# Ledger of designs, part 178: peptides against a protein of PDB entry 7UQJ

Target 1, 160 residues: chain A of PDB entry 7UQJ
Amino acid sequence: PELYQNFNITPPRGVLFHGPPGTGKTLMARALAASCSSDERKITFFMRKGADILSKWVGEAERQLRLLFEEAKKHQPSIIFFDEIDGLAPVRSSKQEQIHASIVSTLLALMDGMDNRGQVIVIGATNRPDAVDPALRRPGRFDREFYFPLPDVKARFKIL

## One batch from the design tools (peptide; made by RFdiffusion4, then SolubleMPNN)

Design b2_p19_6_s1 (from b2_p19_6, 10 letters changed)
Fold by OpenDDE base, seed 4:
Structure b2_p19_6_s1 (fold): chain B 160 residues (1-160), chain C 160 residues (1-160), chain D 160 residues (1-160), chain A 19 residues (1-19)
Amino acid sequence: as target 1 above (160 residues)
Amino acid sequence: as target 1 above (160 residues)
Amino acid sequence: as target 1 above (160 residues)
Amino acid sequence: EKIPLIRGQKLPESLLQEP
C-alpha cells in the first residue's frame, strides 16, 4: 500500500511465488505481510490452501472465494495468500474441467475486479508454476513471479 | 554428525514439526535433510504431502506408504518428510473412520517397524498438532515435537 | 544422533549463516536447535541480536556476552544464535573502532575458550558476511559458513 | 521427489519449543 506508493511502483494485484517445495514461499508471504504492516497500520493476512478451497462444492468454493476477497477488502490493507494455488486453479485437465473452470473463472473475476487502488495484494504459492492456469499469470492477475530456488546446496555444504 | 555423537542422543524415529502455517516447517525439514548429508554420504530426502497420499484409494495409500518406507530404507541414510501430516493421519472423525484408521494403522506399523538402527528419520509437519492422531505422537513414532512460532515481525524488520 | 555418529563430522564451534535478508537464516538457526534436542536431553536455545547487544555500554555488552556463554555452558547442550552478527562484530569502521574491537575481542575469547568438549554451538546469522570481522571466521570460531541465496533475484525484483 | 541431502546442517531449537 504506502510501501508501494513510496516506491512509485504500481502494486501487483497478484504475485506468484514458485519454486521447489520447502523453499520458503509461505514463509516469505508471511514475511511480506509482516514487513508491510506498521504499528499504525496492521496489514491483515488471509491464508488459504488451494486444495482446501477446492474440496468444497463448486458453488461453495466460489462463495468462499468471494467472501475471502470481500473480507480482505473490508480489512484493507490486506494480503491474501493462497498456498498451493495450483491446487485451486490447476491447468485444465479434461476430466474435472467444469469444477476447475468455475473456480478459476471466479478467481480471475475477483482478481480483475480488484481496482488498482485496492490495498489488497494476492500472493499465490506453488511448487509447479506450469500447473497454474496461464490465465492467472496474465497482467493484472499474478503478473509478477518469484522463483524460490532450493537453498544453494553448495552454500549448505559450507555449514556442514 | 559428531554433535549428535557428543550428545549421546538416540535419533528420534519421528519428529513432529508444528506451528502456524508459513513458519518454515517444510523449509526446516529440507534444511535438516541438507544438514545431515555429506559429500561422501548423501542423505536421501523423501517428501510427500499428507493429502496427496490420502487422496488415493485406501489400499493404494497403504501401498504408497509401504513403498515410501521401503524406498527410504533402500536409500539410507534417508529422511521421510510428510508435509501436512494432519491430512494423512487426522484425528479420527467418526464418518471416515475406516479409511483414516487403515492409513494411520499402516503408518504406525511402518514407524514401529523401523529398527532403532534404521538410518531413516521421519519428519511430520502440521499446522494443527491436535489434528494429528495421538497414536502417532507416542514414543517410538513422532515422539519429538518442535514448535515453529511465527517469525518475530520485529526480527524481520531488521533484516529488511 | 546415530545419523551424526555415522557421518564422522567434527562439530563446528561456530557456524555462520550468511545470505540476503529474509532467506531463512534465523529460521534455519531456529531449526538446528530443534533437531539436536531429545526427550531426555533438551538443547537450550539462546537467541540474541547483534545490534541489541551492541546498543549497551561496551563493558555491559562484554558482560552480557560472558553471561550468555556462561548460561549456555550451564544449560548444555545449548545453541547460541546471534541474529545479525554483523551488528555485533562489524568489520572495523574507523570512528567506533574501540567499542567494536572490545566486543569482538570478547566474543573471540569466548569462542576460543569453548573447549572442543563443550556442548555449546554458536550460530551467527548475517546478511553481510563481508561485514563480519574476519577474525570471527577463522578455524575454531565461525569456521563453517552457509550461504542462503535469495529466492531467484529476478523473482524478488518483481515482488519488490 | 528425492532430494539429495548434503552433510552438516543442524535444526534450530526455537522451532523445537513445544507450545
Scores: peptide ipSAE 0.000, ipTM 0.237, DockQ to the pose 0.051; fails the geometry check
Fold by OpenDDE base, seed 3:
Structure b2_p19_6_s1 (fold): chain B 160 residues (1-160), chain C 160 residues (1-160), chain D 160 residues (1-160), chain A 19 residues (1-19)
Amino acid sequence: as target 1 above (160 residues)
Amino acid sequence: as target 1 above (160 residues)
Amino acid sequence: as target 1 above (160 residues)
Amino acid sequence: EKIPLIRGQKLPESLLQEP
């Protein structure tokens, strides 16, 4: 919130970091969390991996998402970072429709339910932006997208 | 190889990057690959994710590892980066012994079969070093380990 | 020195990592230090923050730099990492000319005084490459520069 | 700080703390 007010930018409810693996998406999310924190105002950083949420919390994933957002709201200002969010909210494919549809629906509801006054920022990271449910990429959700290019191998080779 | 020969350091066949998620392990591997390349000497960077190798190539994982190492050898100097290597070579737990044992065995054989003159460096990244098969952490394999701390929140707050 | 001879690259005495805060500059320096270390040849990593050198060692900063380089030379192979080097070696602005000029002059002399056979690498990190004294960016000093892009500045500006 | 990069060395916990 305040970080975005400072830049004359409407605070996104969600930010999608996308790009090849190892482009520093997670590092950036942590860096943003750190940059927004001061000695006076610590930002709480919550990190979850999309595939881990599905695999560890089969049948409880919705509840775990709700708890995560509640905890983030209690500890605001906060950042929720979903690493590999394409694993949490895969494009609705016909075969696993019900379980994934409910998790996506819950995440949508949680993002939509974030009052604009809430100091909770959600960052999703993916290597496959097209594998993320388009509903998550709509305004009021992950409405800002950040491409993490490979550091130009040439730019980095000019590095050494 | 050459990088390590230059330091009178026995070239590790493999380097294990370990630390919390989003500490830039993959970014570092890419940077090292980039750093080792010049206009005259391009390093080819191969990246695979451990869990992706298991999930995408059930029954073909060994063949895919062999092909990867062959391709890396053909395109030397090269770096093979295994992201989430604990997903590829989990500690041999009693219950899933056969499939994982064969993949680990293949990776061990491929790392052991790297001629010391080969310009192939293997980098493994994990968030859980103790979840990596100890056989991979022996001399001549992932015999160098690098801890990626979280950037000190204070250091990052001072960075940001 | 030796690392760079191996790449048919003139060994830089120094490497400048530049880019926005939290892009992994410090992480990169640490991992490079680590990657160059073996069981047989440990690289000693010295880290200092530019602003901390000025603020903690008012009037002693030159002596502390000399001691740092001497210690790095004693413990070679070594890496000296200056985080926020723009704080140590700000562009010579008219108002604080004398104190900063002497510190920069000392750092220049120390980098120039590194024998090409010395196994000391200096890495400077900054968020503001243009805030670094141009004299430090000359050949034989921080003569290699590494841009750590933000994951797309447009991406970060869209985050913001 | 002199940080000896030792194999397997956990860098100081201060560097490990997530915000």
Scores: peptide ipSAE 0.000, ipTM 0.335, DockQ to the pose 0.038; fails the geometry check
Fold by OpenDDE base, seed 2:
Structure b2_p19_6_s1 (fold): chain B 160 residues (1-160), chain C 160 residues (1-160), chain D 160 residues (1-160), chain A 19 residues (1-19)
Amino acid sequence: as target 1 above (160 residues)
Amino acid sequence: as target 1 above (160 residues)
Amino acid sequence: as target 1 above (160 residues)
Amino acid sequence: EKIPLIRGQKLPESLLQEP
């Protein structure tokens, strides 16, 4: 309850962090995890890179995703952060289709299979939100998006 | 001249940013580029990921590195930022040797071929400085190293 | 002069950055320091964590604070950034009173002892502004406060 | 030389300066 209240998100919802490289997406995900953790309730932060999951043998990638979600559920409240999620779940229309389709299907099933009472938040980070499979951006999945603009040095000075 | 005066570094030197994930390495590289840019002299910031360069066909990775350094020279003053440089230039001793050896050799030659008067700075970021080929850490290459510690999780928990 | 003009603060004034963890407080402090540095006037940035100062032996913490302010004065214009300042200067009412009281008293004396012409800015960052000793939030100390909200979708769109 | 980005650091512009 508190984790989702702190994020002001309705479970089971994923959050897509998108914006240019080095805009603090990963740092923000860690920061959110830290800010939602109290002395009584430590949030467990799981980090994976999309490309590192894909570089595994077909079936091992799916197993690693399942294990990640099971571990996150076991250590709830938890955050799963997928850095470079466009590397894990590219748009289905590109010729590497079959290997991507199974991993994407597994990730979709894992996100859809999250109990609404689960204290597991999934954060995907990408520099290319349009390169993420639209199926992952549907309600109940990565249905919240946060744009991370470049810190224009001049714009941050206007906040002073 | 001004970029190196602003950085007060003797060219041609690369900088290795190392530390745990999400410690702000990429953000610091961008902040450096931004702060050294004036209205009269904009610094061009080039960003690449080590794994994205390696995932290209053999020879295409080398061509992409050459093009990157040529473009950086054409748009000087410039910064080339390699995120996850350990993914591009792993230590030579592991059996995936031949493909890595050509890319590492190309990167070494490009760093060694930088004109001492060039306004090109190379920043490599890694979570694993010991996984970077020692040849890249020699003088005239990534001979400066900056450690980015985790913002102490324990200290952040005491603030919660 | 220029450093304080760029911060639009009257010396000797501290700035309190407060907000949830990872809202960019430390990053903003560095970016501010960067942007206030010119080719003619390089700003020196000093970073400390409140907990790291407290974890030292009684009297060594006070000595480290004195040395920090002396070094900042020697390298002016300078910024002293205290990350997690609530870890250094908790509210006086909690039972760890005596050890905290001496460190807080030393920090107060150092901030009060800054010459009004000094080019030293002190930035404190906290996630708990109410956990900071109110004596530090008085005029001539941390008398400016900046709230760093979580990037709610709406707030980041206002910076665009 | 391994320089930690924690103690007595010059700003980003000066981080790349030789000591």
Scores: peptide ipSAE 0.000, ipTM 0.286, DockQ to the pose 0.073; fails the geometry check

Design b2_p19_6_s1 (from b2_p19_6, 10 letters changed)
Fold by OpenDDE base, seed 5:
Structure b2_p19_6_s1 (fold): chain B 160 residues (1-160), chain C 160 residues (1-160), chain D 160 residues (1-160), chain A 19 residues (1-19)
Amino acid sequence: as target 1 above (160 residues)
Amino acid sequence: as target 1 above (160 residues)
Amino acid sequence: as target 1 above (160 residues)
Amino acid sequence: EKIPLIRGQKLPESLLQEP
């Protein structure tokens, strides 16, 4: 959250961190959350994995998402970090459509329901941004996307 | 990765990266792989997720593990990184024992079969080291364990 | 840490981890330390922050550095991790020159005094490698530099 | 020791201060 205050950037409702596995997306999200807390203004960092939410019974996943957003709003300023969001919100055309459709629709509604004035930032991390439902990547949702390159193997070689 | 040559430490066959989600375990493993590569001596980095291997049919997971270790040996020096290894090798006492037992047994055999002279390092990443089968945490397997803190909150303040 | 033994890489006396804030430099250093520890050969991980050393009275910072290196040598194999080393060793051309000059000179002397046979590795982490005194970045000191990229700085700029 | 961020945990200040 505070990165945006420092940058005078209108904070996105959602930020998509994408890049190869182990490029530090989750670490960055945690780092961002950490850098945005002060002694006076601790940012609450909520983390969920897409797979952990999917492993919930139908309807319970949606309820857990709602509770997560409510809790994040209650503890604002806060960050909701969805690790492996491609697990939670696969492209609607994938064979497991029905279970994912209600979860995706709930996440869409929750992101759309975040007032721009809310000190709640949602960070989604994925290894496969193209596997994330395009509806989540629209303005007012995950409308900002951070690519996490592999640590440039060449850059590291110059360093070793 | 590089510290051990100075330390005359027998390199573990396996290293367990454990710590809270998004502490950069995967980033570290990739970073380690990249740091150990030179233009002359590229380390081949193999990455698998525990869940991706578990999602395979029984017997196919074991075959994929064997192929992975063979390929890693062929492309040595190499790193095999198992992301979410707690998914692949849960404690045997958990009720879904049978499917996991053959995968765990295969992974044990593959780790035991790694010649100490092999330029293959196995890195397992988990959020729950206690959920990893204790047999994998024995000498000659994942006998070195890295706790990945959350970046110490104070340490991160100065780093962000 | 252990990867270097397998890779026959002459281990640096000092490794500079650099990259933007929150890229996991400190996490990396801690993870490296933990991977180097075995049950038989625990690597002692010493961590100091540049600012915590600077906050010491003049002459006490130098004494603390000497004690740190002595203790690291006593507990070898060991890692000395300087978090925010840019705080400890700013470029000599920065206005607070005199207080930093003696600390930098002490750190230089301590790094130069590390026998190549010493199982002590020094890791410096900084967000600003160019703010680190170039004398520390010379051969036999922090002569290996790991870039911790932000998740694509270019992508960040498109997203910020 | 490495401090875990738990859901709902306020990030400790020391992670959150920009240099």
Scores: peptide ipSAE 0.000, ipTM 0.345, DockQ to the pose 0.058; fails the geometry check

Design b2_p19_6_s2 (from b2_p19_6, 10 letters changed)
Fold by OpenDDE base, seed 2:
Structure b2_p19_6_s2 (fold): chain B 160 residues (1-160), chain C 160 residues (1-160), chain D 160 residues (1-160), chain A 19 residues (1-19)
Amino acid sequence: as target 1 above (160 residues)
Amino acid sequence: as target 1 above (160 residues)
Amino acid sequence: as target 1 above (160 residues)
Amino acid sequence: ERIPLIRGQKLPEELLQEP
């Protein structure tokens, strides 16, 4: 986030961190949050897990997303980090698909409704970028994607 | 890894990394694995998620744990990393508790059955150390615990 | 920390963390320090920035390095973390080269003068491993190197 | 068990403070 200011880049509304488990996506989001607060400019870091958003009743999940974005807006500059954002994607059962579609639609609307002047950055982390709804990956949403490779293999990480 | 030699500490068979999500527990385990491999001595790194161990049929989950420890033993020196090891702890539904207890019992037996001469280290990562079965935290198992603070100021704990 | 004992690896006196800015090198060093302290064995963590060592008068910079190593030795077990250790390397101006060479020579002597039984670990972090004096990267000094990859450079460049 | 809503933690400046 200071990196965006340091580089005179308009922060994307959303950044997708993707890569294998344990590549430091969440750590990087925290380190980015850390690196973006200066002594003069403290950044508020919000974290949610995709599965935890779904574990709530549909209307309460949407309400909690709205409240999260309102809190993030109130505590600007701020970062919202969604860990396992692919957990918002529908698992193949039809009734859950409508529920998931509503929550994803709410997230889309919240990301679209963020004025570009808002000092709120949204970071999504996933191990399965292809499981993330393509609508979330469009311009003005998670329009920047960052691959977290495994740290180089000379330690043979056979993730068996 | 080398820090324990410097500190004349007998390496535990199991190390529990605990701390808030995104404090780099998994990254640390990987960096430890990388740091413990030299050009002459490559360390094999195995990674499993606690929930993935449970997602398999009980007998297959136990078999996969046994195979994991056998592979780790075969590919010494090696590290077994369990991410979200608290995911092996019973969620309060009675039928799942028996299943969880069996898998945890198998893990306990595998950790106890590791000869101290084995070049196999087990790292468990959790966001909820209190949700980890106390039996896993006993001497000869996950008997060393490392707190991954948030990059929060207070973690300049003078660990002095 | 204990992982190196398990793997029968002699701990290096120095570990070089290298990789792009914001890859969590400093965070990893702190987490290593935290992870190396048990309830029974608290580890002292010292941190200095390479540029801050240079910003002092030459004789005072060397004195501060000596004092740092003496304090680290006094408070064993301890970790010394040098952030931006490439900042000790000469940028091509001749008068600064002699000054830098003296400070680097002092650091070399301090790392060489640590008895292997000393419970002091030195971690250097750099974004430019090739800018680190090859003498610092020799056996008995920063003889282990760990690459902190960025998540793919498009993350960097769009944050650029 | 509700993963406690990690309320917006201000990342403490001291993590960010360059020494």
Scores: peptide ipSAE 0.000, ipTM 0.305, DockQ to the pose 0.035; fails the geometry check
Fold by OpenDDE base, seed 1:
Structure b2_p19_6_s2 (fold): chain B 160 residues (1-160), chain C 160 residues (1-160), chain D 160 residues (1-160), chain A 19 residues (1-19)
Amino acid sequence: as target 1 above (160 residues)
Amino acid sequence: as target 1 above (160 residues)
Amino acid sequence: as target 1 above (160 residues)
Amino acid sequence: ERIPLIRGQKLPEELLQEP
């Protein structure tokens, strides 16, 4: 948040970290949280797994998402990190699960309801950006995307 | 080890991990150390901060470096990890600090004095490879350099 | 690589990367793979998710694990990386799933059947080391463990 | 999946050039 405050940049409501598994998306989110938190201003880091929200909170996933965003707002400046957000918000065109549609809709509403002045950043990490509902990838939501390439093997090889 | 035994590679005296802060340089050094240690053969991991050697050991920094290398040799196989080595070994062309010149010279001598057969690896981590004295980056010293990219800098800039 | 050459250390059959989610375990595994491979000698990196082996290969998980180890041996030097290995090999004390017992037993047998001379390293990443079957954490299996601490927030701030 | 670490890594520079 302070990084964003000092830059006169409207903090993105949401940032999508995408790339092959184990490219450090989650490390980066933690790194960002750590880099943005000062001795004077600690960033609260909220982490959830997309699949855990579906499996652990069957029938309460919407409520848990609301509570998460409320907690993040209460503890701002904060980062909400969704690891494996493709597990939380699969593409709506997958006809199968009505349960996913409600959770995605709740997440959309929560992201839309974030005041642009809120010191809450949402980071979603996925290995499959195309498996994330395109509605989440629109302006005002996860409107910024970061590709995490595989670490260049050759560069690391010249080092050994 | 066998993966590495078959590579007929002359062990680097020093490896420079460089890249933006929070890219996992220290994490990498720790994980390398731990990956090399077995139940039969534990690697001793020595960690120092460059700035701490300057600040905590005013007038003893050279002695502390010597002791560190002696301990690492005594406890081989070992890794010496210098976090923020740019704080220890600033570029000599910065006319200001005579104190830095002696510490850098001591570190150079210690790295040069390592037997290539010594089971001591030196890892330096820096955010500013260009702020590290080029003499440390020469063959037989930190002759191998690992770039730890920020996970997509463009991405971070679009977030910022 | 070179650290392990001079150490005459029996390569660990398995290495457990553990620590809070998003501490860069998977990034590190990829980074290690990249660091160990040269232009002359490329390491083949095999990645599997623990949960994916259970969910995608219902009734074939044992066969898929065998094929994975055979491929890794065929393409040695190689790394097998199990992301979220706690999803593949939950603690046996959870009385519930007979299916987990067979998969864990197969993985145990495959790790035990690795010739110590094999150029195959197995890396398991977990957020919950205590949720991994203790039998996998025994000597000759994942006998080496790496804690990935949360990146120290203060260290990152001094670097900014 | 077998991830050939070498096949398909675009250099950071190449990733910067993709639209």
Scores: peptide ipSAE 0.000, ipTM 0.239, DockQ to the pose 0.064; fails the geometry check
Fold by OpenDDE base, seed 5:
Structure b2_p19_6_s2 (fold): chain B 160 residues (1-160), chain C 160 residues (1-160), chain D 160 residues (1-160), chain A 19 residues (1-19)
Amino acid sequence: as target 1 above (160 residues)
Amino acid sequence: as target 1 above (160 residues)
Amino acid sequence: as target 1 above (160 residues)
Amino acid sequence: ERIPLIRGQKLPEELLQEP
């Protein structure tokens, strides 16, 4: 579909937008969703913030992720945009709260469970790609990365 | 007053701005504050982020909320904007930290204590209205809700 | 250098940008970095968010701060921008997690260790200057403060 | 992250339009 052609991705692939805060990652994800949406083909855009998923109680965050992917599949073609995904999927460590480990495991399973026929794109945005669990950066998950440099002041007027 | 006419609200009412991140909730709250501010009538705009109130120690967060409402009343007409209010006032649960329950209780009491003659508007912004304590969504508190959809690319140029 | 002239700061001084969220603190820090960068003199801009530094495990957050300051020194003239620095450097309390106390102590040591010859500016942005550890607001650290008021609508069009 | 302020950085739109 045009959506996957625009990202030049083979489904099911996640796209990681990384770069400094306010480089327009969120803006770009929205502009892409809007540009891919026609009168005939409305793309459903879902957005969640990593910290907002973590603020839900143990098990509820996982349930909300599952519901999000189900709803995205139901309303395909769809984009799931995770802003500050490093808040959701911090690098696994021996000191990682069991809550974060569970949420990351759920997100991994949901990305792995995306049917190749599903018109669902997952976009993660982070300021710190190295703070995202490396398991999410593997093929079939967030396997494409786009770097968002700080635009020059002159270039910023083109993004706004 | 003009402030309440501009929001089409009956005082004392809170307004909940809800919708996806970067839909312009914060921008709209500021544009509204600025549009309601004339040379004769300067509106004082207060802003707090939910997570930022929670980062203060037990009892200090409550004190800071009280001081915020007192200062807003002193500088009326005023707007108190809570960004990410779901961070401050998560839905009460048996597992909710006593800290969050105390802060929510303080915010409830402060909203209930707003004199109908006070020219203080409270705007909450959230990405998750269902994550906000239902007690805050009752009449006399956040009893009006504005949904901020993702603007179409064409509509976005009108908000900026 | 032009960088310190533009900030009107004597090195090594940190600058605290404080004011309501979305008053353009992050935008201003970037615009300043861009305006100070010429074809002959490229300023390296580093950005970290306070919460993002805290999300790294004990000792790794400190190591990342050290590496950040080393990299900034290596690529001078440089700006280190800490967004939401109150997330990194909350006021020390008897209940403060040892993790936060350690990170704050590391940041203090790094700011104190900035050579007067180093062309590194540190900008902290906060919505709550009183939530920042007072030790960071001392001479030789964040010893200059810029208040970002809510711009009037007319003034906002000049910052964008 | 380290960001060199270099003139002619591709806009995010240009970065996404590249194949």
Scores: peptide ipSAE 0.000, ipTM 0.244, DockQ to the pose 0.024

Design b2_p19_6_s2 (from b2_p19_6, 10 letters changed)
Fold by OpenDDE base, seed 3:
Order: sequence, then structure tokens, then C-alpha cells
Structure b2_p19_6_s2 (fold): chain B 160 residues (1-160), chain C 160 residues (1-160), chain D 160 residues (1-160), chain A 19 residues (1-19)
Amino acid sequence: as target 1 above (160 residues)
Amino acid sequence: as target 1 above (160 residues)
Amino acid sequence: as target 1 above (160 residues)
Amino acid sequence: ERIPLIRGQKLPEELLQEP
């Protein structure tokens, strides 16, 4: 909360964390949820894997997305974290287009339908930002991007 | 390397990182690999997802495990990190038993076959330690377990 | 404990986590402490803010540092985490030199006085590594450094 | 503070509704 207040910057609705696997994307999302929570203002953290939404809820993925966003809105301020979001909204490749297109369209509509006044932040994490549908990376959606570099060799030496 | 030397404990061959998703297990493994490297002694870090070994190499999972351990031995000192190791070695459940049993048996044999003097550490990460075959959690294998708790409210204040 | 023993590397006395605020430095320190604890071997985690040692204990900062290191030694294996260590050991600037020099000299002596066999790790975290006295960054002290990059500027703007 | 790292410091369930 405080870091946003200082900069008078409209809170983004959507944030894409990208970088190699194991660079702390999910940890950072939890850390942010945790850091933004105070005793007076608890932030509710929702976590879903993109691939799990497709695999566990074949035919209900859209409904599950809607329910997730409704639940996040009911428990605002909230963070929705999509781990492996490239699994939920892969770039439109030819062979499985219609189901993926429907899920992407629903996610787009849900992100666009978030009131600017809503205290719901969506964080997507991926190892492959280029595998995420470019429509999700437009202004008003995942309009900001976080590169999580590998801890470089110099960063390596530092924890041990 | 250094934290563990102080403890006069026989170096484990295997370490299980477990805890809720997004608690930094993979980041810690990378950070450990990274920090154990020096200019004189570079540690080679191998990362594999347990599920990727099963899915990408249907019928070759055992060979890929053997190749991984051989490559790690060639490039010692090395760390092998298995992300989502419960995907590679799920607890023996009744219906897909034979293939999983073979992969588990191969991983057990590879971990047991590591020379106690070998400079290869195996780190497994899971969200569900109880979903990992108990045979992998025995002495001489993943004999040490690291719980990655959710950053509690007190841990929240630490990331900012 | 175990990961370090495998590599025959002298245990670092000190690790400096550096990077912009909110990059997960303190989370990583807690995750390290939590990870290094097992059921058989609990690591004791000591946390202090550098600024709090100066502000809460005006005239007793040296004694508090000594007590902290003694308590860490009594409860080994242990991790001492100094959050905002630049507040404890600022680079020698002209006007408040003597008190800061005394605290820095005491911290240097405490880090140098840790037996290489002592199971006490010191983690310093700072947003400004260049504001930490270079004497603390020498071999045998905070000889290893961890850059916690911002998830790049594009990234930062996304979560807030 | 001395924090004994005990297995099971969960975020209060109220803060992290993981399903």
C-alpha cells in the first residue's frame, strides 16, 4: 500500500512476472501480498496454476475464472496470482484454438471488467512471456512486466 | 557449501525442500547453487521439473535420469534440482504403478550410487512431501527436509 | 547444514543481501533459516534491524551486538539477520564518525572472532551496498554478496 | 526477537486463502 501511495501512480490491474524457472516469481507474489497486508488491512491472496485450471476443470475453466474474480472482489483488497499463466492463455496456435480462445477471451473480459477502483491486483507468472497471448499484455491488462533474472553468478556467491 | 560444513554432519546426498507453493523453494535451490560457486570453484546447476521428465520423455525417463546424474558427475561440484519432484516420484498409487515404480527405483539407485565423496547434491522441491515416495525420504537419499513456511505476517515485513 | 558440507568450502561468516527495497532479501533470509532447520536440527533465527540497534540502544549498541552474537553462539546452529545493515554500519561519513566507527569496529571484531567452526551465519540486508562500510565486505566477513535485482523497473511498477 | 523456526508458521488462514 505505502509504496503505491508515495508515487501517485494508478495501481496496475495486471502484472506479468516473467523470467527463468525458479527466480522467485511466486515467492515475490506472496511476499507482495504479505507486505501489502497490515493488521488493519489484510490482503487476501488467491493462487491458481494456469495449467491446473485447464486440466482440472475441462469445460468449466471459464466458470472457474469468473468465480475466482468474484471471490477476489468479495475479499478485496486481494491479489490473484496465476502461476504458469502461459498454460492458461497460450499464444493462439492452430490446433486447439477454440477452447483456448474462449478462456483467453474470458480472462480478457474479466481483466477489462475490473473497476479501476477495485482493489484487486492480478499477477501472472511465466517462464515464457512470449508464450502468453499478446492481447493479455496490452494496456489495462498485464500492462506492466517484471523480469526476474536468474540470480547471476555474482548473486550466486552471496547466499551461501 | 559453507553453512553445512560448520555442522560436522555427513553431507546429505539429497535434500527435500517442501512447503506451500511459492515459498521460494526453487529460488533457494538456485541461490544455493549460485552461492556455492566461487571464481575458483564453479558449481554447475542442473534443473529439471519432475513432471517434464515424465511428459517430455515418455519411455526415456530412466535414461534421462541416468544422463542427468552422469552429466552432474562430469561437471562436479554440481547441484541437481528437481522441481516438483512429486511429479517424478509420486507415492505408489494403485493404477499407474509400473512406470512410476521403475522411475522411482532408478532414482533410488542413482541416489544410492552417488559416492559419499561425490560433489553432487540433489535437491528435490515439492508442495506435498507426503506425495513423494517414502523410499526417497530414507537415510542416504532425501534424508534432510527443509520446510519452507509461508512467509508469515512477521516474514511479510522482511521482503519490503 | 548439509548442502554446504558436501562442497568442502569454508563456511562464510557473512552474506550480504543487497538490492532495492521489496526484492525479497528478508524473505530469503527467513526462508534460508527455515530451510536449514530440520526436526532433528532447529536453526535459531535472530533478526535485528540495523537502525533499531542504533536508535533503541543509544550508548549500548556495542553491548547489544556482543549479546546478540553470544546468544547466537549459545543457540547454534544459528542465523543472525541484520535487516537494513547500512543503518548499523554506514560508510564513514565525517560528522558522526566516532560512534559509528566504534559500532563498525565491534561488528568487525565479532565477525572476525567467529570461529570458522562456529555454526553462526550472519546475513546482512541492505538497499544500498555502497553505503555499507567496505571493511565489512572483505574476505572472512560479508565476503559473499547477493544482488536481489528489482524485478526490473517495468516490473516494479506492476505490483504496486 | 529470537524466532524459533517451528514447522508450521502458516500465514494466518485469513490472509492466505489458498483453496
Scores: peptide ipSAE 0.000, ipTM 0.358, DockQ to the pose 0.034; fails the geometry check

